# Ledger of designs, part 91: peptides against a protein of PDB entry 3C66

Target 1, 189 residues: chain A of PDB entry 3C66
Amino acid sequence: KSWANLFEKNDFFFRYKFYLEITAYTRGSDEQHLKWSGLVESKVRLLVMKLEVLAGIKIAHPFTKPFESSYCCPTEDDYEMIQDKYGSHKTETALNALKLVTDENKEEESIKDAPKAYLSTMYIGLDFNIENKKEKVDIHIPCTEFVNLCRSFNEDYGDHKVFNLALRFVKGYDLPDEVFDENEKRPSK

## One batch from the design tools (peptide; made by RFdiffusion4, then SolubleMPNN)

Design b2_p19_7_s2 (from b2_p19_7, 7 letters changed)
Fold by OpenDDE base, seed 4:
Structure b2_p19_7_s2 (fold): chain B 189 residues (1-189), chain A 19 residues (1-19)
Amino acid sequence: as target 1 above (189 residues)
Amino acid sequence: KVIYYNTSKKENEKFIIDL
C-alpha cells in the first residue's frame, strides 16, 4: 500500500493504540503563534526520527496536518488550565468554561478583541515492541531534546507566559474530540 | 500511564510509558 493510503485521517486515529500529542501554545498574537507553531511543526520530523530508533518503538508515524484551535484566554490561570486540560478526552470538557473561537464567532466584538490562546497540535501514532518484554519505554530523551530544540531556537520562545510546548502521551480512546469527524465513533478501550 | 510533559512546568517528568 502506498504511503499515501497511510495518511487518510479516518484511519490514522484508529490505527494506533497510542499517540504522542505535540501541542504548541501561544498566548499572544496570531503572528506569534504562526511563527511558534510553524517552528514546532518543522521539528516534528526530527522527533519522529529519534523515536523510531528507540528499541521499544516499532513505529512512530506523524499525522501530517496540525489541529488548530483557539480560546478566549483572559487570564494566565486560563492559559494554565488550557495547557492542563487540553489533549485528553477525559479532561477536555473543562475547556467548555472558556470561549472557543470559531469561524462563526471570531468577528464578534467580545471575541475579536479578547486575549487568545492559540493551539496547534501534531499527532504521532506509536506502535510498541511489546515482545521485547519491555513493560516500559522511556521517550524522555528524544522528547526533551525536541523541546529544547524548539525553545532554544529563539530567545522569545523561552517566555513561558507566551509560548509553551507540551508533549502528551495519550491512548486512542482518550484522544481529543477534535481528531474525529462528527460521524466517527471514538475508539473503544 | 498517561505521560504529560508541559514545558511550563519546571520538572522534567520522565516520559516513562508503562505498556
Scores: peptide ipSAE 0.109, ipTM 0.698, DockQ to the pose 0.804
Fold by OpenDDE base, seed 2:
Structure b2_p19_7_s2 (fold): chain B 189 residues (1-189), chain A 19 residues (1-19)
Amino acid sequence: as target 1 above (189 residues)
Amino acid sequence: KVIYYNTSKKENEKFIIDL
């Protein structure tokens, strides 16, 4: 199958047992988020390249498009909750306590002027070289370098009250619901 | 083990993937 077919959503979230989620968070304006998320997204390919050369990693395959979401986020505690709960099927139901911003509701007065948290999430599918009996793969270095690269790009990105970046290692069966279509069955354990 | 790195959190766990 051509590399081009691997970038189609169709089987990407079923192809790998493991995924790395990269989420850019912004509690601020849409403009702030566009700049921040755009920067993070632009650097994901560099992270992939650094992951691919690790002996324990057979494949690091990025999904081509970010997943975008935004929530009404009145408090800093809400923002911390979003960052804690997002990115796992086991915990994402906690986000139901917050108002999801949609195209249908974004013009409502209570939503339009509300403080918001914006999320952009990139996914990397991971396949590991199990044959080498390496029970553990350390990806700390490339991930840390990636975070530092993003955060150091602009001084404003040092403000953790506004801008955050999270990397989460997730099993396929614990991927957020957003990655699956309504007719798709979640991968089994 | 879920490995989570959030730059806002003081205790960033090492990205050690247990296979």
Scores: peptide ipSAE 0.106, ipTM 0.698, DockQ to the pose 0.808
Fold by OpenDDE base, seed 1:
Structure b2_p19_7_s2 (fold): chain B 189 residues (1-189), chain A 19 residues (1-19)
Amino acid sequence: as target 1 above (189 residues)
Amino acid sequence: KVIYYNTSKKENEKFIIDL
């Protein structure tokens, strides 16, 4: 069994102090997002491999399933706001100003034909070898290589008005609410 | 410190994690 099958969802988001979030954004069609997010997701394992060989990283452990969400996104400013606010518990409440697309509302006339932003997020749990709190770990190279690998696959992915990719380093207590079940208590600081 | 890299932003912030 791969190490990825050794833990359930609930154990994963409590197991690590630190996480790397990889989010693929698309302001366009569902088909465009499916292709873009599928590409990004297919490359996450390569990022993990590059992170694991860094001296400061003890473990880089991917969660195997993406988290999916979509919002009505009528303007470019709304799309920028989504990218700025998503991925942190501290800032995600700003997304409440937008209409979340759900299975219950997706067929409503005001939502069905509305411009949408699609989000697919992958998580990597990180454990560091650092005994001394003063040591810095630089993950710039693996992250840059990953972004370049995804963005260079198709020239269409160079259109930042449609396709975006973000990497966010977060602490376990600041993970988005989407990763926890309603009955789960968020990790403390 | 939270490190955020968005490919839409011109300034590539270095992923230097201060633990």
Scores: peptide ipSAE 0.093, ipTM 0.691, DockQ to the pose 0.825
Fold by OpenDDE base, seed 3:
Order: C-alpha cells, then sequence, then structure tokens
Structure b2_p19_7_s2 (fold): chain B 189 residues (1-189), chain A 19 residues (1-19)
C-alpha cells in the first residue's frame, strides 16, 4: 500500500497501541503561538528520526496535522491546570471548567479580549519491538534533545509563563476525544 | 504508566516505557 494511503486520517488513532503526544502551549497572543507551534511542528520529523533508531522502537509514525484548541486562561493556575489535564481522556474533563474558544463564541466581548492559552498537538504512533515482555524502552534522550532544540531556538521561548512544551506518552484507549470523529468509538482497554 | 514530560517541570523525568 502506497505511502499516500497512510496519510488518510481514517485509522491512524486505531493503528497503534501507543502514542506520543507533543503539545506546544502558549499563554499570550495568537501570533506568539503561531511562531512557537510552527517551530515545534517543524522539528517533529527530527524527533521521529531519533526515535526510529532507538533499540525497541519498530515504528514512529507522525500524524500529519496538528490539533488546535484554545481556552480562556485568566490565571497562571489555569495555565498549569491545562498543561496537567490535557492530552488524556482520563483527565481532560477537568478542562470543562474553562471556557473553550470556538468559532461561535470568539467574538463575544468576554472572550475576545480575555487572556488565552493556545494549544497545538502533534501525535506520533509508536510500535515497539517487544522481544521480551519485560523490556523497557527509554526515550528520554531523543525527547530531551527535541525539547532543548525547540526551547533554545529563541530566548523568548525560555519563558515558561508564556511558552511551554509537553511530551505525553499515552495508550490508544486514553487518547483525547478530539482525535476521534463523532461516529468513531474509542478503542477499548 | 503514563510518562509525561512538561518543560515547566524539572527535565529529569525519564521516559521509561514499561511495555
Amino acid sequence: as target 1 above (189 residues)
Amino acid sequence: KVIYYNTSKKENEKFIIDL
């Protein structure tokens, strides 16, 4: 099957048991987020290459499109909560306490001028060479190198109050709801 | 075990995936 059929969204989030989520966070302007997320996204392929050469990783397959969301984020505590709760089905319900920015509400006066947190999330599907059922795979080095590469690109990206980057390892059954269409059933445990 | 690395937290959490 040609590489072209692998780019169709239809079964990516069902193909793998494990995913690495890469989320760029920005508490600031949309322009700041566009620059930050664009940088992070541009480096994902380098992370994939570094993951693929690790012993125990068989496949690291990036999903081609980011998932975008934004929330009204009045406080630093709200921003920390977003970073803690986002990216897992088990915890994402906590985000319901915040106002999600949508096309329908973005022009409301209470939302338009409110402080916002922007999120851009990339997904990498992972398949492992499990020779022994007890094998541990350490992906710390490539993940750390990736983070350092992104954060060191511009001095402004060192400000954790504005710019953050998170990598989350999740199981397919614990992926956020955003990756599934309304008619799709979440993978079972 | 969910492994989470947030750059706002200290960089020292090892991404050790227990398969």
Scores: peptide ipSAE 0.110, ipTM 0.694, DockQ to the pose 0.789

Design b2_p19_7_s3 (from b2_p19_7, 8 letters changed)
Fold by OpenDDE base, seed 4:
Structure b2_p19_7_s3 (fold): chain B 189 residues (1-189), chain A 19 residues (1-19)
Amino acid sequence: as target 1 above (189 residues)
Amino acid sequence: ETIYFDTSKKENEKFIIDL
């Protein structure tokens, strides 16, 4: 299959059993988020390269488009909750307690001026060399290097109250609803 | 903290890395 076929949305989120989610979080302005997420996105390819050379990883393919979402985030606790619950279908329902910002509601007075958490999520599809009797693959080094690279780019990105970066390992059946179209059926376990 | 893929693990892991 051509590389072009690997990056079709519908095929990508059904192709792999496992995904690494990279989410850039910003509790602040849209401008702050644009800078932060743009930086993170620019470094994802470096993470992929570091993952691909691991003995346990057969394939690491990035989905090239970020998924964008934002929530009204009145408190730091809400921001922590978003970071805890986002990125998994089994936990994302907890986010229903927060107001999702949409194109339909963004101009509402209660939403327009509210504190917001912005999320940009990149996905890496992973295929593992399980045949080599490795029940476990350590991806700590590439992930840590990636986070350090992003955080060290600007001193402001060290402020965890504003800028956060999370990596989540997710099975295909537990991908967030956002990755599927309305007519798509979630992968089974 | 070390991030592992474990074939036996049913739970997804999310890592927020503090420097």
Scores: peptide ipSAE 0.095, ipTM 0.647, DockQ to the pose 0.070; fails the geometry check
Fold by OpenDDE base, seed 5:
Structure b2_p19_7_s3 (fold): chain B 189 residues (1-189), chain A 19 residues (1-19)
Amino acid sequence: as target 1 above (189 residues)
Amino acid sequence: ETIYFDTSKKENEKFIIDL
């Protein structure tokens, strides 16, 4: 089966039981987010390479496209809430308290000039080697190296009020709704 | 804190690494 079929959206989010989500957050301008997310995205391949060499990981497969979203984010507490709740189907309903920015509403005066949080999310599908009864895989080192690599690129990225980076381990049945099309059924537990 | 991903865990571990 050609590599091309592995990167179809519909197959990717059903293919693996486990995913690593990498989300770049920006509470600031679209330009700030474009630079930050672009940097993070450019380093994902290095993280994949470091994950693939771990004895407990059989496959680490990156999805080719980021998922982009933005919310009206008037307060720092709202920004913390977004970072806490985003990336899991169990918790993402809390984000309904915030105004999602869409192509339909982005030109509304109340949204256009509002403070925004921007999100760019990359996904890595994970397959684990179960044979060695290692129920636990430590990915701390690769993840820490990745975060350090992104944060150290520019001194401005040290401002956690503006720029954030999160890694979340998620099961396929708990992936955010954004990864599925309207006609797709979420994987069952 | 060592980030162990336990495949048996029911809860998703989200790691915001404040460096």
Scores: peptide ipSAE 0.063, ipTM 0.622, DockQ to the pose 0.072
Fold by OpenDDE base, seed 1:
Structure b2_p19_7_s3 (fold): chain B 189 residues (1-189), chain A 19 residues (1-19)
Amino acid sequence: as target 1 above (189 residues)
Amino acid sequence: ETIYFDTSKKENEKFIIDL
């Protein structure tokens, strides 16, 4: 069976101690974000393949569906704050200072015409071969190759005021709330 | 900028995972 069918949402975010988050950010139009995020998502499988061959990594398993969110983002400072705070349970509460765009509020005039930041996040569960806590795994090469592959596709993606790409290593207990259902208990430390 | 978030690490060590 393809890895795509191995884990339902409920099992995936409890299965691993460690995750790699890949987030595509766009401060612009929905159309710009759709193109950018779609490109990033299409390359995640290549990152997985490169991670799996590292000696310290036993398995790299992608979650097949992106998580989507958008915020009213009136300033560049707000956009930087979103990129800094998103992707960790420890820091995501800072995003409450911004207005989350929802299906219920998106048609409000104050939201409809407002500048927006769009986010699409892919998750990779990681299991390591390292039994000894003193060993280190360097993921620099796979991550750099992935970023270069995404950014080099179109020259417009070089505009960091509009398009951004973040990779975040996170522990299961520090995953964002978005990955859990309301009735699910966050993994303990 | 591509941001790899481990704020606890030096710039040259951001992609090194300590288990």
Scores: peptide ipSAE 0.259, ipTM 0.783, DockQ to the pose 0.317
Fold by OpenDDE base, seed 3:
Order: sequence, then C-alpha cells, then structure tokens
Structure b2_p19_7_s3 (fold): chain B 189 residues (1-189), chain A 19 residues (1-19)
Amino acid sequence: as target 1 above (189 residues)
Amino acid sequence: ETIYFDTSKKENEKFIIDL
C-alpha cells in the first residue's frame, strides 16, 4: 500500500509491531530547539534509507509529523530524568513529577520564565524479514551515522547539557500515550 | 549522550533488535 493510503487511515501506530523513536531534546530556548529539532527531522529520511537496506528490515516507514512536548526543567537531573523516562508507556508516568507546559499554562509567571526542556519525537514503523531466520537485526551503523550527522552539523550541538538526541526501539504496546487519540485503545501484548 | 534505551544490553548490543 502506498504511503498516501497510510495517511488516510490514521492507523500508523497500530500497523507495526515495532517502532524506532527519534527524540531531539533541548534544554534552552525555543529558538535553539527549533533549529535542533528541525535539523534532526530533516535527516530522518536519510536514516530511513539506511535502515531499509539492512538485511532483516523489510520496511522502515516514517510518520511524517513530529510529536512536540515541553516541560519545566529546573535542574540537570530533571533533564536526565526526562531523557531516561520519555518514550515508553512503562516509564512515562515518571514525567508527571514535572510540570508539562500547555497552551493553558504557558503564560503563568512560574512557567513563562522557567527553564524548559523541549522534546520533538519522530517515529519510524519497522517491519522485519523473519523468513531469513534472523532472530536478531543490528541497526547500530545506521543509528550511529545518523547521530554523528546531526551532532556534527554545528559545534553547538556537541553540548550535551543543552542538546540531546535519543533513539529508542519500542514495541507497539509500549508506545507513549501521546501517539493515541483519547478514543483509541492501546495495542495489547 | 545519545541514549539507546535497551539499558539491559551491553554497549555493543544496544542496537541489536531481538525479534
């Protein structure tokens, strides 16, 4: 089925058993995040191309829209916690300890001037060639090349206190709640 | 650091997907 048909059915997060999450993190300004996330997003297609040529990967299909979130992030420890806990349904509840920035609260004085962590997440649905009896697929090379490509684009992106990039392999039943509508039931195990 | 979240795997195995 063409990519066009996937956009019409809005079933992307039910179609695959496995997903690769690519999250750009920024602890800084919104402008810094826009530049960083925009760069990362612009390179996702290159990662897809590199994944598709791997033995054992049948399809690597990117979801076209990023998921955006931001949290009040007073400390470096909070920023590390966000990076550790985000991207899995099993662990995302830990983020409830932080103040999520919303359209309703963004103008509150305590939030407006607070240090923030910004997150932009891209998803790639993965289908594997099981026929080759390969119980294991190594995606190390494409992922490392992708990270190096993003990090080397600007010297500022070498500052891990501000800019981070995570790649997480997630099963469909463990996708974050953000990918489902309120009326959608999470895939079962 | 770029976190590859299979914390259960060694550094060299973080990108190995078990199917």
Scores: peptide ipSAE 0.257, ipTM 0.784, DockQ to the pose 0.326

Design b2_p19_7_s4 (from b2_p19_7, 7 letters changed)
Fold by OpenDDE base, seed 5:
Structure b2_p19_7_s4 (fold): chain B 189 residues (1-189), chain A 19 residues (1-19)
Amino acid sequence: as target 1 above (189 residues)
Amino acid sequence: KTIYFSTSKEENEKFVIDL
């Protein structure tokens, strides 16, 4: 398969059994989020490079575009809930309790001035080496280094009330609905 | 094959470092 086919949305989320999700969260302004998410996104390639050299990982391929969403987030508890429930098909239905900000509703007075949580998510498709009898692959070190790199870039990014960063390991059948088009069927277990 | 994280809200699924 050509290199071009690897980065097509339609194929990317069906190509791998496993994905690593990298989500930058911001409870604040859109400007704050643009800076934070832009920083995180700029460092994803470094994480990929560190993952690729692990003995258990055959392939680590980033998807080229972030997925972006925002919610009305009036409380800190709501922000914690978003961070807990987002990124898995099993749990994402809990987010229905919050108002999703859309192009259609963003100009409504009740939404325009409301506190918001912004999300930007990058995906890495993972293929593992079967030949290595290693039953376990530890990605903790690369992931920790990545988080520390992002969080230490600016003192403001240490404020967990505003800025958060999560990495989620997800199976293809449990990817969030956002990665599939309306006419696409999610992968089977 | 098991994939694991040292610190997560949900073991083997979500990795979050609270700094």
Scores: peptide ipSAE 0.033, ipTM 0.629, DockQ to the pose 0.112; fails the geometry check
Fold by OpenDDE base, seed 2:
Structure b2_p19_7_s4 (fold): chain B 189 residues (1-189), chain A 19 residues (1-19)
Amino acid sequence: as target 1 above (189 residues)
Amino acid sequence: KTIYFSTSKEENEKFVIDL
C-alpha cells in the first residue's frame, strides 16, 4: 500500500490501539543528531515492511513526520532519565525537571552553551490479527534487526553516551502529549 | 505493560506484545 495514504495527524493517533515509538536520542551537537536521526528515519520503512509480514500484525502504518524535542542535559543521569521517562504519558512529567529548548529560549546564554539531548520520535500504528488466536506477537526480530542496522551504519553510533535508539510499545491512551493538539482529548483506556 | 527496547539496556529483552 502506498505511503501516500497516510492519515492526518489527528486521525492517526486515534486510529490504533497500539503504537510503536522509535526514538533517536543524541547527547551532543545538533549536527550529530541530524545525521543520527536522519539515518534512523530513513530506515523506518524497512522496519514497517518487516512488521507487516508478521502473521499477528494486520497493519503497520508509519506516521511520516518525526516529533522533535531537545532538552538541556547537563549530566549523564539526566540523559538516562530522558530515555527512561520519555515516550509515555505516565512518565513524561518527569521531563519537566529539565529545561525544554524552544525557539524562544534557544538563544539564551544559559541554554545556548548548555549540553543538550536531542530527540526525534517516529510512530508506527499497529493493528493486530485477533483471529489468529495468538495471544502474543513477537516483534523482537524485526526490532533487533532495525536497531542493528542503524547502529552498525557508523562506528560512532556505538557510543551509547552520545547516541541511543529506543523502541517503545505503547497503548493509544499512553501516548505522549506531543502527539495531541491542545483541544484534543486523549484516547480512553 | 509498556515494552521498552533499547540496545543500551540488557540485550535480552524479548519484544513480546500481549494482545
Scores: peptide ipSAE 0.035, ipTM 0.627, DockQ to the pose 0.757; fails the geometry check
Fold by OpenDDE base, seed 4:
Structure b2_p19_7_s4 (fold): chain B 189 residues (1-189), chain A 19 residues (1-19)
Amino acid sequence: as target 1 above (189 residues)
Amino acid sequence: KTIYFSTSKEENEKFVIDL
């Protein structure tokens, strides 16, 4: 397969055992989110480059497209919950307590004017140079540098009430439902 | 704090960085 084919959705979420999720959160306007998520997305390639040079990482392949979602988010507690629960199949069911904004419902009066949290999630597929499953790889430094890079780009992005950035290490079987098509079966453990 | 990720099927903690 050409390198380009590695970035296609078709098998990307089945190809790797491990993924790094990068989620940009915004509780504010869509315009604020577009700026924030666009910045984060523009920097993901730099994170990939830093991951690829780690001795423990064999492959770090970004998925080329973000996953977009938004929720009605009336409270700060709801925003914290979204950040806590999103990004794992194990925990994402907790988000059912919130109203997911969809193309079908976005014009509803109760949703249109509601406070919203916006999410843009990028994925990096990871393969490790580890022979023993008990070995561990530290990706903390590249991830921290990435967050610092994004947060320091604009002073406004330091406002954690509005802008957040999370990185989650996730196993393929625990990927959020959003990455799979309706006809796709989730990877097994 | 150094955060290590295992290649095992063990549960990895959510790695949230919000600096």
Scores: peptide ipSAE 0.031, ipTM 0.638, DockQ to the pose 0.069; fails the geometry check
Fold by OpenDDE base, seed 1:
Structure b2_p19_7_s4 (fold): chain B 189 residues (1-189), chain A 19 residues (1-19)
Amino acid sequence: as target 1 above (189 residues)
Amino acid sequence: KTIYFSTSKEENEKFVIDL
């Protein structure tokens, strides 16, 4: 059975206490983002395989669909702010200062011609095999290898003004609002 | 710097890699 059919969206973001978020950022054209995000997404399975073999990880389960968003991003400072604030419920409200691009507003002249930041986010649910609450799992190595693999694929992806890639460890109660339906209650702390 | 994740209820440091 493919990983895709194991969990419907509704259960995935409630199943795990911990998630790894993989976000591809692009401040440029939609075409640039499609190539960059597509590359990142194509490598997620390799990261999962590397996580699964770690002694402290019982399960690393990818959610199969990316979450996509875009913002009007007129300045480099706005782009840095997006990268700092996105991916956590605690901080994502800061993004309300930027104009979210939607299907309803994308044809507005002020939005159509504006510089944009594009985001594509993949999620991995993590279950740790830790008997004692004091045990630590180090996922730094597989995460670093993954970032290096993606960034080294094309020389253009070394331009941090255009292309960025962030891995964020997030607790289930601090997942972004985008992963929940309007009628779903966020997991409690 | 080695980044350790703990399953303890204590707030783990934010793990963000952006290379």
Scores: peptide ipSAE 0.031, ipTM 0.621, DockQ to the pose 0.068

Design b2_p19_8_s1 (from b2_p19_8, 5 letters changed)
Fold by OpenDDE base, seed 2:
Structure b2_p19_8_s1 (fold): chain B 189 residues (1-189), chain A 19 residues (1-19)
Amino acid sequence: as target 1 above (189 residues)
Amino acid sequence: PESSVYDKDFHKFKNIIPE
């Protein structure tokens, strides 16, 4: 199935009430990040397949393109803060304390030579097959298998000072601003 | 409910309630 043709960007982030956000973090070189994020992205399809077969999940659809961002990250504490705050509209404003790397500023000497945290984020839209509001869905097994698969692929990826992987369950109204165009209105609660 | 992060909120991934 060509997932690429299933959803235009504009409809994807409005179509679902719930999303699974997968972020690969790298505090190191861009080359390290390309390898790490590329690996994570290559395994997302396996996670989708495992989610789709769960009785409580009606639909699990990946958005095919990653979102890329990078921040100046001078300390380990900053790196932890990025991981804590990124991926939620409620908390992403804390990232304003860090310097976002942009195409306009990336060639500045102070930014070019600074330690950086790189982020690549994939999204999976989720539709649940729950008739009763009291029914719980357990997705921890597929998520655990996915994390273990990515982390165990190379011994270097066990270094949490450099490589990190976060899975976040996010409501549509709490998606990061990066997923919406400037002219798009965020979904209401 | 707030967004849940897998490593910190592992128990929430076991008990997702789509509200």
Scores: peptide ipSAE 0.357, ipTM 0.897, DockQ to the pose 0.261
Fold by OpenDDE base, seed 5:
Structure b2_p19_8_s1 (fold): chain B 189 residues (1-189), chain A 19 residues (1-19)
Amino acid sequence: as target 1 above (189 residues)
Amino acid sequence: PESSVYDKDFHKFKNIIPE
């Protein structure tokens, strides 16, 4: 299959059993989020390179397009809840308690002026080596280096009240609904 | 193991089990 076919949305989220999700969170302005998420996105290729050289990882393929979402986020507790629940099908239903910002509602006064949490999520598909199946694979070093690289870029990114960065290891059947089209069936366990 | 988050489940990232 051509390189181009590997990054079609419909094929990508069915191709791998495992994914690494990278989510940049911002509770602040759209401008703050654009800078933060843009930085994080620009560093994903470095994480991929570090993952690919690990003995237990056969393939680390990034999905090239971020998933963007935003919620009305009136409290710090809501912001913590978003970070806790987002990125897993098992837990994402809890986000229904918050108002999702959409193109249809973003101009409503109650939403337009509300505090918001912005989310940008990148996905890396992972394939592990079968032959040298180490019972366990250690990915914490490249992940730690990635987080430190992003957080240390600007002093402002140390403010956890505004800027956050999460990495989630997810099984294909537990991917968020956002990655599938309405007519697509979620991968089974 | 099920889905894990880096900061909360840091030790799981040291011990990924691809099942």
Scores: peptide ipSAE 0.351, ipTM 0.892, DockQ to the pose 0.267
Fold by OpenDDE base, seed 3:
Structure b2_p19_8_s1 (fold): chain B 189 residues (1-189), chain A 19 residues (1-19)
Amino acid sequence: as target 1 above (189 residues)
Amino acid sequence: PESSVYDKDFHKFKNIIPE
């Protein structure tokens, strides 16, 4: 399948049993996030290329559009919580304790000037060359190189209080709700 | 095995079992 067919959501989040989630976090300004997330997004193709050549990886296809969200994030603990809980259906309900910034509420006085955490998430659908369920795949090198590449681009990105990057390996049935439309049923196990 | 890796040791991604 060509990457061109993956620009639209369609059934992308139903095509694979496994996904690699790449989330760029920024606790700062929207401008800071735009630069950081843009950089991360620009490097995803390199990660895909490195994944595709691994013997255990049959397919690595990126969903080309990032998912964007932001939360009011008054404390560092809140920022840590976001990073811990985001990206899994099992844990994402914890984020309900924070105020999600929406187009409807972004101009509210209590939200407009509040400290925010911005999130941009890219998804890679994965299919494996596995003969038995016990076979292991090692993807740590490509992932390490990817993170290092992003972090080393600018010295400012070394500030973990502001900029963070997470990779999460997630099963299709545990994808965040954001990837599904209201009328779509979550994949089964 | 833990399914997430942050800006730390990526050791946990050495042994992904897609089950």
Scores: peptide ipSAE 0.258, ipTM 0.796, DockQ to the pose 0.292
Fold by OpenDDE base, seed 1:
Structure b2_p19_8_s1 (fold): chain B 189 residues (1-189), chain A 19 residues (1-19)
Amino acid sequence: as target 1 above (189 residues)
Amino acid sequence: PESSVYDKDFHKFKNIIPE
């Protein structure tokens, strides 16, 4: 019962002060993205396991549902901009310069035939076991292992023009708008 | 900063300060 409630969206994005975002990017076909994002998502549990055993981490809890989005992405510069701006409330407004693909517009000829960037994002809530606010936690090892594991699975995933993988450490008040319902107020600083 | 990206902010991932 306790775990089932934790996997519901209800208060997951209010429960933790800190989150690790894992985003798989694909500038290519939907089929390419499905394979890439599916692989990344399948490995998130291994990252969680490695985070949980760190002395400074009390809890690493994954949100089980990925967040999906796609943009018309006509240039490589647009793709770089998406990767730079996505995943933070502070910067995500820059994405408004691009056309978001929706169920309502995806069949429009100008959108249907356009190059696209696909995004799949997984979230891990983090609770730290630190008594003193000055204590440091090193999470670079499990993150490095995770990135290497995903990128090494297929040679094609080494092509950064098509496939990208980002890990972002985010404070709860700086989570993207996509994680909140319209009636929810984001956490305060 | 409000957020840190692993590849750009590698040093920060070595030194997470939960504040």
Scores: peptide ipSAE 0.369, ipTM 0.898, DockQ to the pose 0.267

